Peptides against a protein of PDB entry 4N78. Designs and how they scored, part 36

Target 1, 186 residues: chain A of PDB entry 4N78
Amino acid sequence: HFQVICRLLGYQGIAVVMEELLKVVKSLLQGTILQYVKTLMEVMPKICRLPRHEYGSPGILEFFHHQLKDIVEYAELKTVCFQNLREVGNAILFCLLIEQSLSLEEVCDLLHAAPFQNILPRVHVKEGERLDAKMKRLESKYAPLHLVPLIERLGTPQQIAIAREGDLLTKERLCCGLSMFEVILT
Target 2, 155 residues: chain B of PDB entry 4N78
Amino acid sequence: MAELQMLLEEEIPGGRRALFDSYTNLERVADYCENNYIQSADKQRALEETKAYTTQSLASVAYLINTLANNVLQMLDIQASQLRRMESSINHISQTVDIHKEKVARREIGILTTNKNTSRTHKIIAPANLERPVRYIRKPIDYTILDDIGHGVKW

## One batch from the design tools (peptide; made by RFdiffusion4, then SolubleMPNN)

Design b1_p10_7_s2 (from b1_p10_7 with E8R)
Fold by OpenDDE base, seed 4:
Structure b1_p10_7_s2 (fold): chain B 186 residues (1-186), chain C 155 residues (1-155), chain A 10 residues (1-10)
Amino acid sequence: as target 1 above (186 residues)
Amino acid sequence: as target 2 above (155 residues)
Amino acid sequence: LPLFEELREE
């Protein structure tokens, strides 16, 4: 589903959706969640030390449960704050999945375009084959497929310009060095 | 354009009219040949004359059909060439627009991106002072309060 | 990636 969404929206659509999600997340964080966090900080125990490891995980958990009893019993925390946190979480997950799906799509596009852009695959050298010979064979095999040089030789100036721009657009992908998810976390 | 127009407006319609006129003329020739054969005392001569007219008529019709067919083929070739040129122009414009749109889209999404940096995991600093063992009474923890937290998103 | 970066500096 996310792959289809990425394909349908494209960069423009994804950008719009991400911007709107960021606005929503910002609104939730700066509004309701902030208010609840402030309230929670007021009711938070002033002194909460880590229990000894000898108590084991259950004992430690019970200790913290006791220390946070008032917070856990805060009804509005479950109804409003946790819901808002879920919304934020869902938004983050959505962004993550969109980015992952987009990255997969971009990688596929890059892989498909590679033979046409003079990008040779990493050659696995089997025992007994010379790397140089295999690379030369690959170069020879894909040389006729190099699109930009081909169009530069045979195409009109307009076609050459379009081919160069297309080549640039094909090579430059977000997955090559950019992340949207890191911006969201920030 | 001038050649195509001439073919469409003059040559092909003219050829069609000529072919139609030839049909009418052939009918007259046929009638003449029939009457001539019936009225002629020399049947052999009349037959030879009929053969000559038939051959001439067939040749004329064949010529008209061939000329018309060639003109139609030429017209189609010109039209096909025009369509190819139009297609090329449309494709060029379409590609230009698509590239522009893509550039705009990429700029927009670029604002939402940052360089991939491996965030260093913050080292959890262990507290320096071990707390003295305080006797802790274990109370049963009810985990049902968390049942509403974390409904798995069915992806 | 100049096409993506050109707008981040503004």
Scores: peptide ipSAE 0.112, ipTM 0.772, DockQ to the pose 0.522
Fold by OpenDDE base, seed 1:
Structure b1_p10_7_s2 (fold): chain B 186 residues (1-186), chain C 155 residues (1-155), chain A 10 residues (1-10)
Amino acid sequence: as target 1 above (186 residues)
Amino acid sequence: as target 2 above (155 residues)
Amino acid sequence: LPLFEELREE
């Protein structure tokens, strides 16, 4: 599903969706969630230290459960605050999955474009074969496919300009060094 | 453009008119040949004249049709060439627009990106101080302070 | 990636 979404929206659509999601998340975090967190901080025990490990995991859990029992049972916290947190979580997950899907698509595009851009794959050398010989064979095989040099030789000035721009757009992808998700987490 | 205009406005219509006129003329020639054969004392001569006129008429019609056909073909070739040029121009514009749109889109999404950072895993540092046993006192929490926050029902 | 970063640095 996310792959299809990425294909349909493209960079423009993804940018719009991400911006809107960020606005929503920001609104939730700075609004209702912040208010609840502030209030919760006020009602939280002033001193709540980790119990002794001798109590074991069940005892420690029970201790914290008891300390927070009244807070957890607060109806508005469950209905509003936790729901907002779920929405934030869903938004974050959505962004993550979109970025991952986009990265996969970009990598696929780069791989498909590679033969046309004088990018050769890593060659596995079998026993008895020289790496240099294989590389030369590959170079010779793909040389006619180098699009920009071909168009520079045979094309009109307008076609050359378009080819260069297209080549640049093909080479530069987000997956080459940029992350949206890191921005979202900040 | 001048050649195409001449073909469309002058040569092809002119050729069509000439062909139509030839039809009328051929009918007259046929009538003449028929009457000449009937009235002539020398039937052999009349027949030879008819053959000559028939050959001439067929040749003239063939010439007119061939000329007209060639002009039509030339017209179509010119039009096809113009369409190809137009298509090329449209494609160029379309590609330019697409590239521009893509650049805009990339700038927009770029605002939402940062450089990938490889974060090192932080070492978990053990607390320096031993935990002192603190007596747990259960105190009731006042929830009324939360009543003014959120969309909950106020009782 | 200049096409993506051009607007961030301004």
Scores: peptide ipSAE 0.123, ipTM 0.774, DockQ to the pose 0.485
Fold by OpenDDE base, seed 2:
Structure b1_p10_7_s2 (fold): chain B 186 residues (1-186), chain C 155 residues (1-155), chain A 10 residues (1-10)
Amino acid sequence: as target 1 above (186 residues)
Amino acid sequence: as target 2 above (155 residues)
Amino acid sequence: LPLFEELREE
């Protein structure tokens, strides 16, 4: 599903969605969630001493339940806070999954474009084959597929310019060194 | 463009008219030949004249058809070439627009990105010595040492 | 990635 979303939205669509999500998250964090957290901090008992062990596990549990009764009741009454936190969590997860899906798509695109851009995969040389000979064979095999040099030789100046720009756009991907999710976490 | 216009407006219509006129003329020639053969005392001469007219008529029609066909083919070739040029121009514009849109999109999403601090994952140099799995001897943790710390039940 | 970075500095 996320892969389909990435394909449909593209870079621009993803950017717009993420910007809006960031705004929503910021609004939730700075608004309602902050207010609830402040209120909870105020209601939190200032002094919560560990009860005597003589009360046993049930007694200790009851003690803490009593000490936190107001907080629990407040939290139960204010389910909106948890819903907002859920929304924030969902937004973060959504961004993560979108970025992961986008990265996969970009990697696939890079792999598909590689033969046309003079990018040869690191050949695992099986035992006994000369690495140099195999690389040379691969270079020779894919040399006719190099798109930019081909167009430079056969194309018009306008076509050459477009090909170079297209090549640049194909080579430069977010997955090569950029992260969106790190920005979201900050 | 001038050549195409001449083909469309003058040569092809003219060729079609000529072919139609030729058809009418052929009917007249046929009638003439038939009458001439019937009325002529010298049937052999009349037959030779008919053969000559038939050959001439067929050659004329063949020429007209060939000329017309060549003009139509030429017209189609010119039109095809024009369409290809137009298509190329449209494709160029489309590609330019797409590249521009993509650049804009990349700028927009780029604002939302930061450089991956590739923390130099210190190559966890696998210590060369596979430390033999030290048999985790579960020494029973004697918790009795904690018996004196806190409110625990003094057994 | 100059296409992504050049626009960050603008």
Scores: peptide ipSAE 0.121, ipTM 0.767, DockQ to the pose 0.664; fails the geometry check
Fold by OpenDDE base, seed 5:
Structure b1_p10_7_s2 (fold): chain B 186 residues (1-186), chain C 155 residues (1-155), chain A 10 residues (1-10)
Amino acid sequence: as target 1 above (186 residues)
Amino acid sequence: as target 2 above (155 residues)
Amino acid sequence: LPLFEELREE
């Protein structure tokens, strides 16, 4: 599903969706969640000392439960705050999955474009074969597919310009060195 | 453009008219040949003249048809060439627009990105001394030593 | 990636 979304939206659509999600997340964090956090901080016990170990684990748990009873019983926390946190979480996950799917698509595009851009795959050398000979063979095999040099030789100036721009756009992909998810986490 | 216009407006219509006129002329020639044959005392000569006129007429019609056909073909070739040029122009514009849109899109999404922090893989220097796997002899742990440590209920 | 970075510095 995410792969289809990435294909459908492209960079422009993904950017728009991500921007809107960031706005929503920001709104949730700075608005409702912040308000609840402030309220919770106000209701938090001012003095919460570690109970004596003599009460045992159940007693200690009960102690903390009692200290936090007002917070736990706060109905709006469960209904509104947690829901908003879920929304934030879903948004983050969505962004992550979109980026991952986009990266996969970009890698696929790069792989498909590689023969046309004089990018040769790493060759596995079988026993008895020379790496240089195999590389030369591959180079010779794919040489006719090098699009930009071909167009530079046979094409019009306009076609050459378009081919160069297209080549640049094909080579430069987000997966090569950029991350959206890191921006979202900050 | 001038050549196409001449073909469409003058040469092809003119060729069609010429072919039509040729039909009328052929009818006249046929009538002449028929009358000439009937009236001539020398039927053989009249027949030969008819053959000559027939050959000439057929040649003229063939020429007119060939000329017209060539003009039509030329017209179609010019039109095809024009269409190809138009297609090329449209494609160029379309590609330029698409590239521009893609650049804009990339700038927009770029705002939402940061450089991937490639953690420099610190060369994990393998400690030089491969600790020889000391054969771990599991000695049974005698827990009775712990019996006197703590406030445990001596059962 | 110049196409992506040009707008981050602004």
Scores: peptide ipSAE 0.121, ipTM 0.774, DockQ to the pose 0.521

Design b1_p10_7_s3 (from b1_p10_7 with E8R E9A)
Fold by OpenDDE base, seed 5:
Structure b1_p10_7_s3 (fold): chain B 186 residues (1-186), chain C 155 residues (1-155), chain A 10 residues (1-10)
Amino acid sequence: as target 1 above (186 residues)
Amino acid sequence: as target 2 above (155 residues)
Amino acid sequence: LPLFEELRAE
């Protein structure tokens, strides 16, 4: 599903969706969640000491439950604050999954473009074969597919310019060194 | 453009008209030859003249058809060339627009990205002293020591 | 990615 979404939206659509999600997350965090956090901080016990160990685990749990009773019983916390946190979480997960899917798509595009861009795969050398000979064979095999040099030889100046720009756009992908998710986390 | 226009407006229509006129002329020539043959005392000469006119007429028609055909072919070639040029121009514009759109899209998504922090994996400095593999002497673990530990059923 | 960097600087 995310792969299809990435293909459908492209960079533009993904950017728009991500921006809107960031706005929503920011609004939730700076608005409702912040308000609830402030309220919770106000009602938080000022002094909460660790009870004596003699009360045992159940007694200690009851103690903390009692100290936090007002917070736990705050109905709006569960209905609104936690829901908003879920929405934030879902948004973050969505962004992560979109980025992952986009990265996969970009890698596939890079792999498909590689033969046309004089990018040769790492050759597995079988025993007894010379690496150099295999590389030369591969180079010879894919040499006619090198698009930019081909167009530079046969194309018009405009075609050459477009080919170079296209080649650059094909080579430079987000997955090569950029992360959206890190921005979302900041 | 001038050549195509001349072909479309003058040469091809002119050729078609000439071909049509040739039909009328051929009819006149045929009538002439028929009358000449009937009226001539020398039928052999009249026949030879008819053959000459027929050959000339056929040659003329063939020439007109050939000229017209060549003009039509030339017209089609010019039109095909124009279409190819237009297609090329449209393709260039389309590609330019696509590249521009892609750059805009990349700008928009780019502002939402940061450089991947490649955590320099600290070279785990392998401790210099490879602990000499202590010869693992498999001593059978005597589990009988555990027989007295727990509520287990004594056998 | 120089292209993206250039595009971001714009």
Scores: peptide ipSAE 0.219, ipTM 0.795, DockQ to the pose 0.757
Fold by OpenDDE base, seed 1:
Structure b1_p10_7_s3 (fold): chain B 186 residues (1-186), chain C 155 residues (1-155), chain A 10 residues (1-10)
Amino acid sequence: as target 1 above (186 residues)
Amino acid sequence: as target 2 above (155 residues)
Amino acid sequence: LPLFEELRAE
């Protein structure tokens, strides 16, 4: 589903969606969630230390339950605050999945474009074969597909300009060094 | 454009009219030949004259058709060339627009990106003060209190 | 990615 979404929206659509999601998340974090966090901090026990392991898991759980009883029993926390946190979480996950899907699409595009851009794959050399010979054969095989040089030779100045720009756009993808998700987490 | 216009407006219509006029003229020639044959005392001479007129008429029609056909073909070639040029222009514009749109899109999404950073391992710092053992009395845990927490299945 | 950086700087 996310792959299809990425294909349909493209960079423009994804950007718009992510910007809106960021706005929503920011609004939730700076608004309702912040307010609840402040309130929770006020009611949080001043001293809540890790109990000794000798108390066992049940004892430790009960200890924390007792210390946080007022927080756990806070009705609005379960309904409003946790719901907002879920929304934030969903938004984050959505962004992550979109970025991952986009990266996959970009990688596929790069791979498909590679033969046309003089990018050769790593060649597996079988025993007895020379790597250099295989590489030369591969280069010779794909040489006619090098689009930019071909257009530079045969095309009009306008076509050459378009080809160069297209080549640049094809080579430079977000997956090559940029992350949207890291921005979202900041 | 001038040549195409001349073909469309003058040469081809003119050729069509000439061919039509030729039809009318051929009918007159046929009538003449028929009457000449009937009235002539020398039938052989009349027949030879008819053959001559027939040959001339066929040659004339063939010439008119050939000229018209060539003009039509020339017209079509010019039009085809114009269409190709238009297509090329449209394609160029389309590609330019697409590149521009892509750059705009990339600018927008680029604003939402940062350079990938290598994850730094967080150093876990152990608390310096060991907690003094506080005697905790174990009470039975009531798990029913947790039943209202979250969206779990209410049994 | 120089293109993206350039586009962001604009």
Scores: peptide ipSAE 0.220, ipTM 0.795, DockQ to the pose 0.800
Fold by OpenDDE base, seed 3:
Structure b1_p10_7_s3 (fold): chain B 186 residues (1-186), chain C 155 residues (1-155), chain A 10 residues (1-10)
Amino acid sequence: as target 1 above (186 residues)
Amino acid sequence: as target 2 above (155 residues)
Amino acid sequence: LPLFEELRAE
C-alpha cells in the first residue's frame, strides 16, 4: 500500500501530505496532549523511588501501579489523551513507512539507471582472473549505454542540456543522504 | 516549404493530368493501330508498326508513372521530416516542463528533509540512593481497566 | 546532495 501511495503521490504529493500531517501532529502536541500532560504532572507523585528488587517484578509493578493509580483512573486519559497519542503515533509511523517505501523506489531507480550513467557494480574476482581485465570488459560492455556522452556526441545542444539535467535528477535522490523522518522527530 | 508547395500544387497535379491525358492518347493510338492493321495489305508491317507504338506508349506511361511516384515519395519524405521536427520540438518542451515540475517537487520535499544522522539513545538514569528497606504489601492488580485501550499489534 | 541543498536555498 505504501509503495502504491508513493508512486501515486510522488515528491509533490508526499510533501503536501507530510506537511499536513506535521500540522496535525503539532496541533495535537501543543494543544490537547500538552494540556493533559500538564494535568498529569500535577497529579504525579512528588516522590517516586525505585523499590528494591527483592520485591520481584510483580511487587515492583504493583508499587508503580499504586503510585500512578490516580493517573490510571483518570477517565479522560483513556478517552481523549490516549486517542490523541495514537493519532500522533500513527502519523509518525505513516511518515516512516512512506519514507522507507520511497527510499526503496529510489534505490530501484538508481540501480536501473546505473548502466546508463557509467556506474558499474563491484565485481567478484574469481581465481585466475585479473580485476583490471574484468573491469575493462565490463566498461567496454556498457560503454555504448552511457547516455550523456552519447547524447553529447549525437544530440542537439538542447538535447544535451536536457540529458545533463535528467542525469543529475536521476543521480540525486533523497535516499542518498537525506531523511524526512528526522525532521518529523524534531 | 517552397519545394513542398511546388510538389503539392504543381508537380503532382501536373503529373496526374499528364497521366490522364496519356490515357486518352493511348486510346487513340490503339484505335489507329487496330484500323491500320485491318486496312493494311501488309499485315506484317502493320504489326511491326503497332509494336513500335506499343513500346513507345509503354515507355511514355512508365516514365510518367515513375516521375509521379518519385514526386509523391519526395512529398511524403518532406512531410515526414516536418512531422519529425515538430515532434522533436514538442518533446523538448514536454521534457523541459517535466524537469521543471520535478525540480519544484524536489524543492518542496527538500524543505522537509535533513541530513541523515545517527540518533543518540536516551540513557536511563538509575537512582543514586537505594530505597529504605520497607516491607511492601502487595495488592492485586486489576488489568481489566486496560481492556478498552489499544488495538493490539498490527503488522 | 547539492541539488536539494540548492533547491532549499531558493
Scores: peptide ipSAE 0.208, ipTM 0.792, DockQ to the pose 0.815
Fold by OpenDDE base, seed 4:
Structure b1_p10_7_s3 (fold): chain B 186 residues (1-186), chain C 155 residues (1-155), chain A 10 residues (1-10)
Amino acid sequence: as target 1 above (186 residues)
Amino acid sequence: as target 2 above (155 residues)
Amino acid sequence: LPLFEELRAE
């Protein structure tokens, strides 16, 4: 589903959706969640030390559960705060999944475009084969497919300009060095 | 463009009309030949005249058909060339628009991106003072309080 | 990714 969404929305649509999600998340964090966090800080135990590891995970957990009993029993925390946190979590997950799906599509596009852009795949060398010979063979095989040089030879100046711009747009993808998810986490 | 117009409006219609006129004329010639053969005392001469008229008629029709066919072929070639030019122009415009749209889209999404950095995990610092050993009694933990927390993501 | 950087700078 996320793959289809990415295909449907494209960069423009994804940008719009993510911007809106960021606004929603910001609103939740700066509004309701902040208020609850402030309240929780007020009721937080003043002294809460880490128990000894000898008590084991269950004992340690029980200790903290006891110390935070009043907080856990806070009804509004479960109904409103946790719901808002779920919404934030869902938004984050959505963004993550969108970015992952987009990255997959971009990688596929890059792979498909590679033969046309003088990008050779990594070659697995079998025993007895020379890497250099195989690479030369691949270069020879794909040389006629190099689009920009081909258009530069046969095309009009306008076509050449478009081809170069298209080539640049094809090569430069978000997955190559950019992350949206990191921005969301900040 | 002027040549195409002449072909479409004058030459091809004119050729079609000429063929139609030739048809009517051929009918008259046929009637004449038939009557001439019947009325002529010299049947051999009449037959030779008929052959001559037939040959002439066939030649004229062949000429008209050939001329018309060539004009139609020329028309099609011109139209094909025009279509190719139009296609090229449309493609150029389309590609330009697409590139522009893509740049706009990339600008918008680019604002929402940062360089990929490996996030460092937060180091948990142990307290400086170790807690004195105190006897702690474990109570059973009820996890049912968490039953309403979280939603499964369906992949 | 110089293009993206350029586009962000605009």
Scores: peptide ipSAE 0.209, ipTM 0.792, DockQ to the pose 0.799

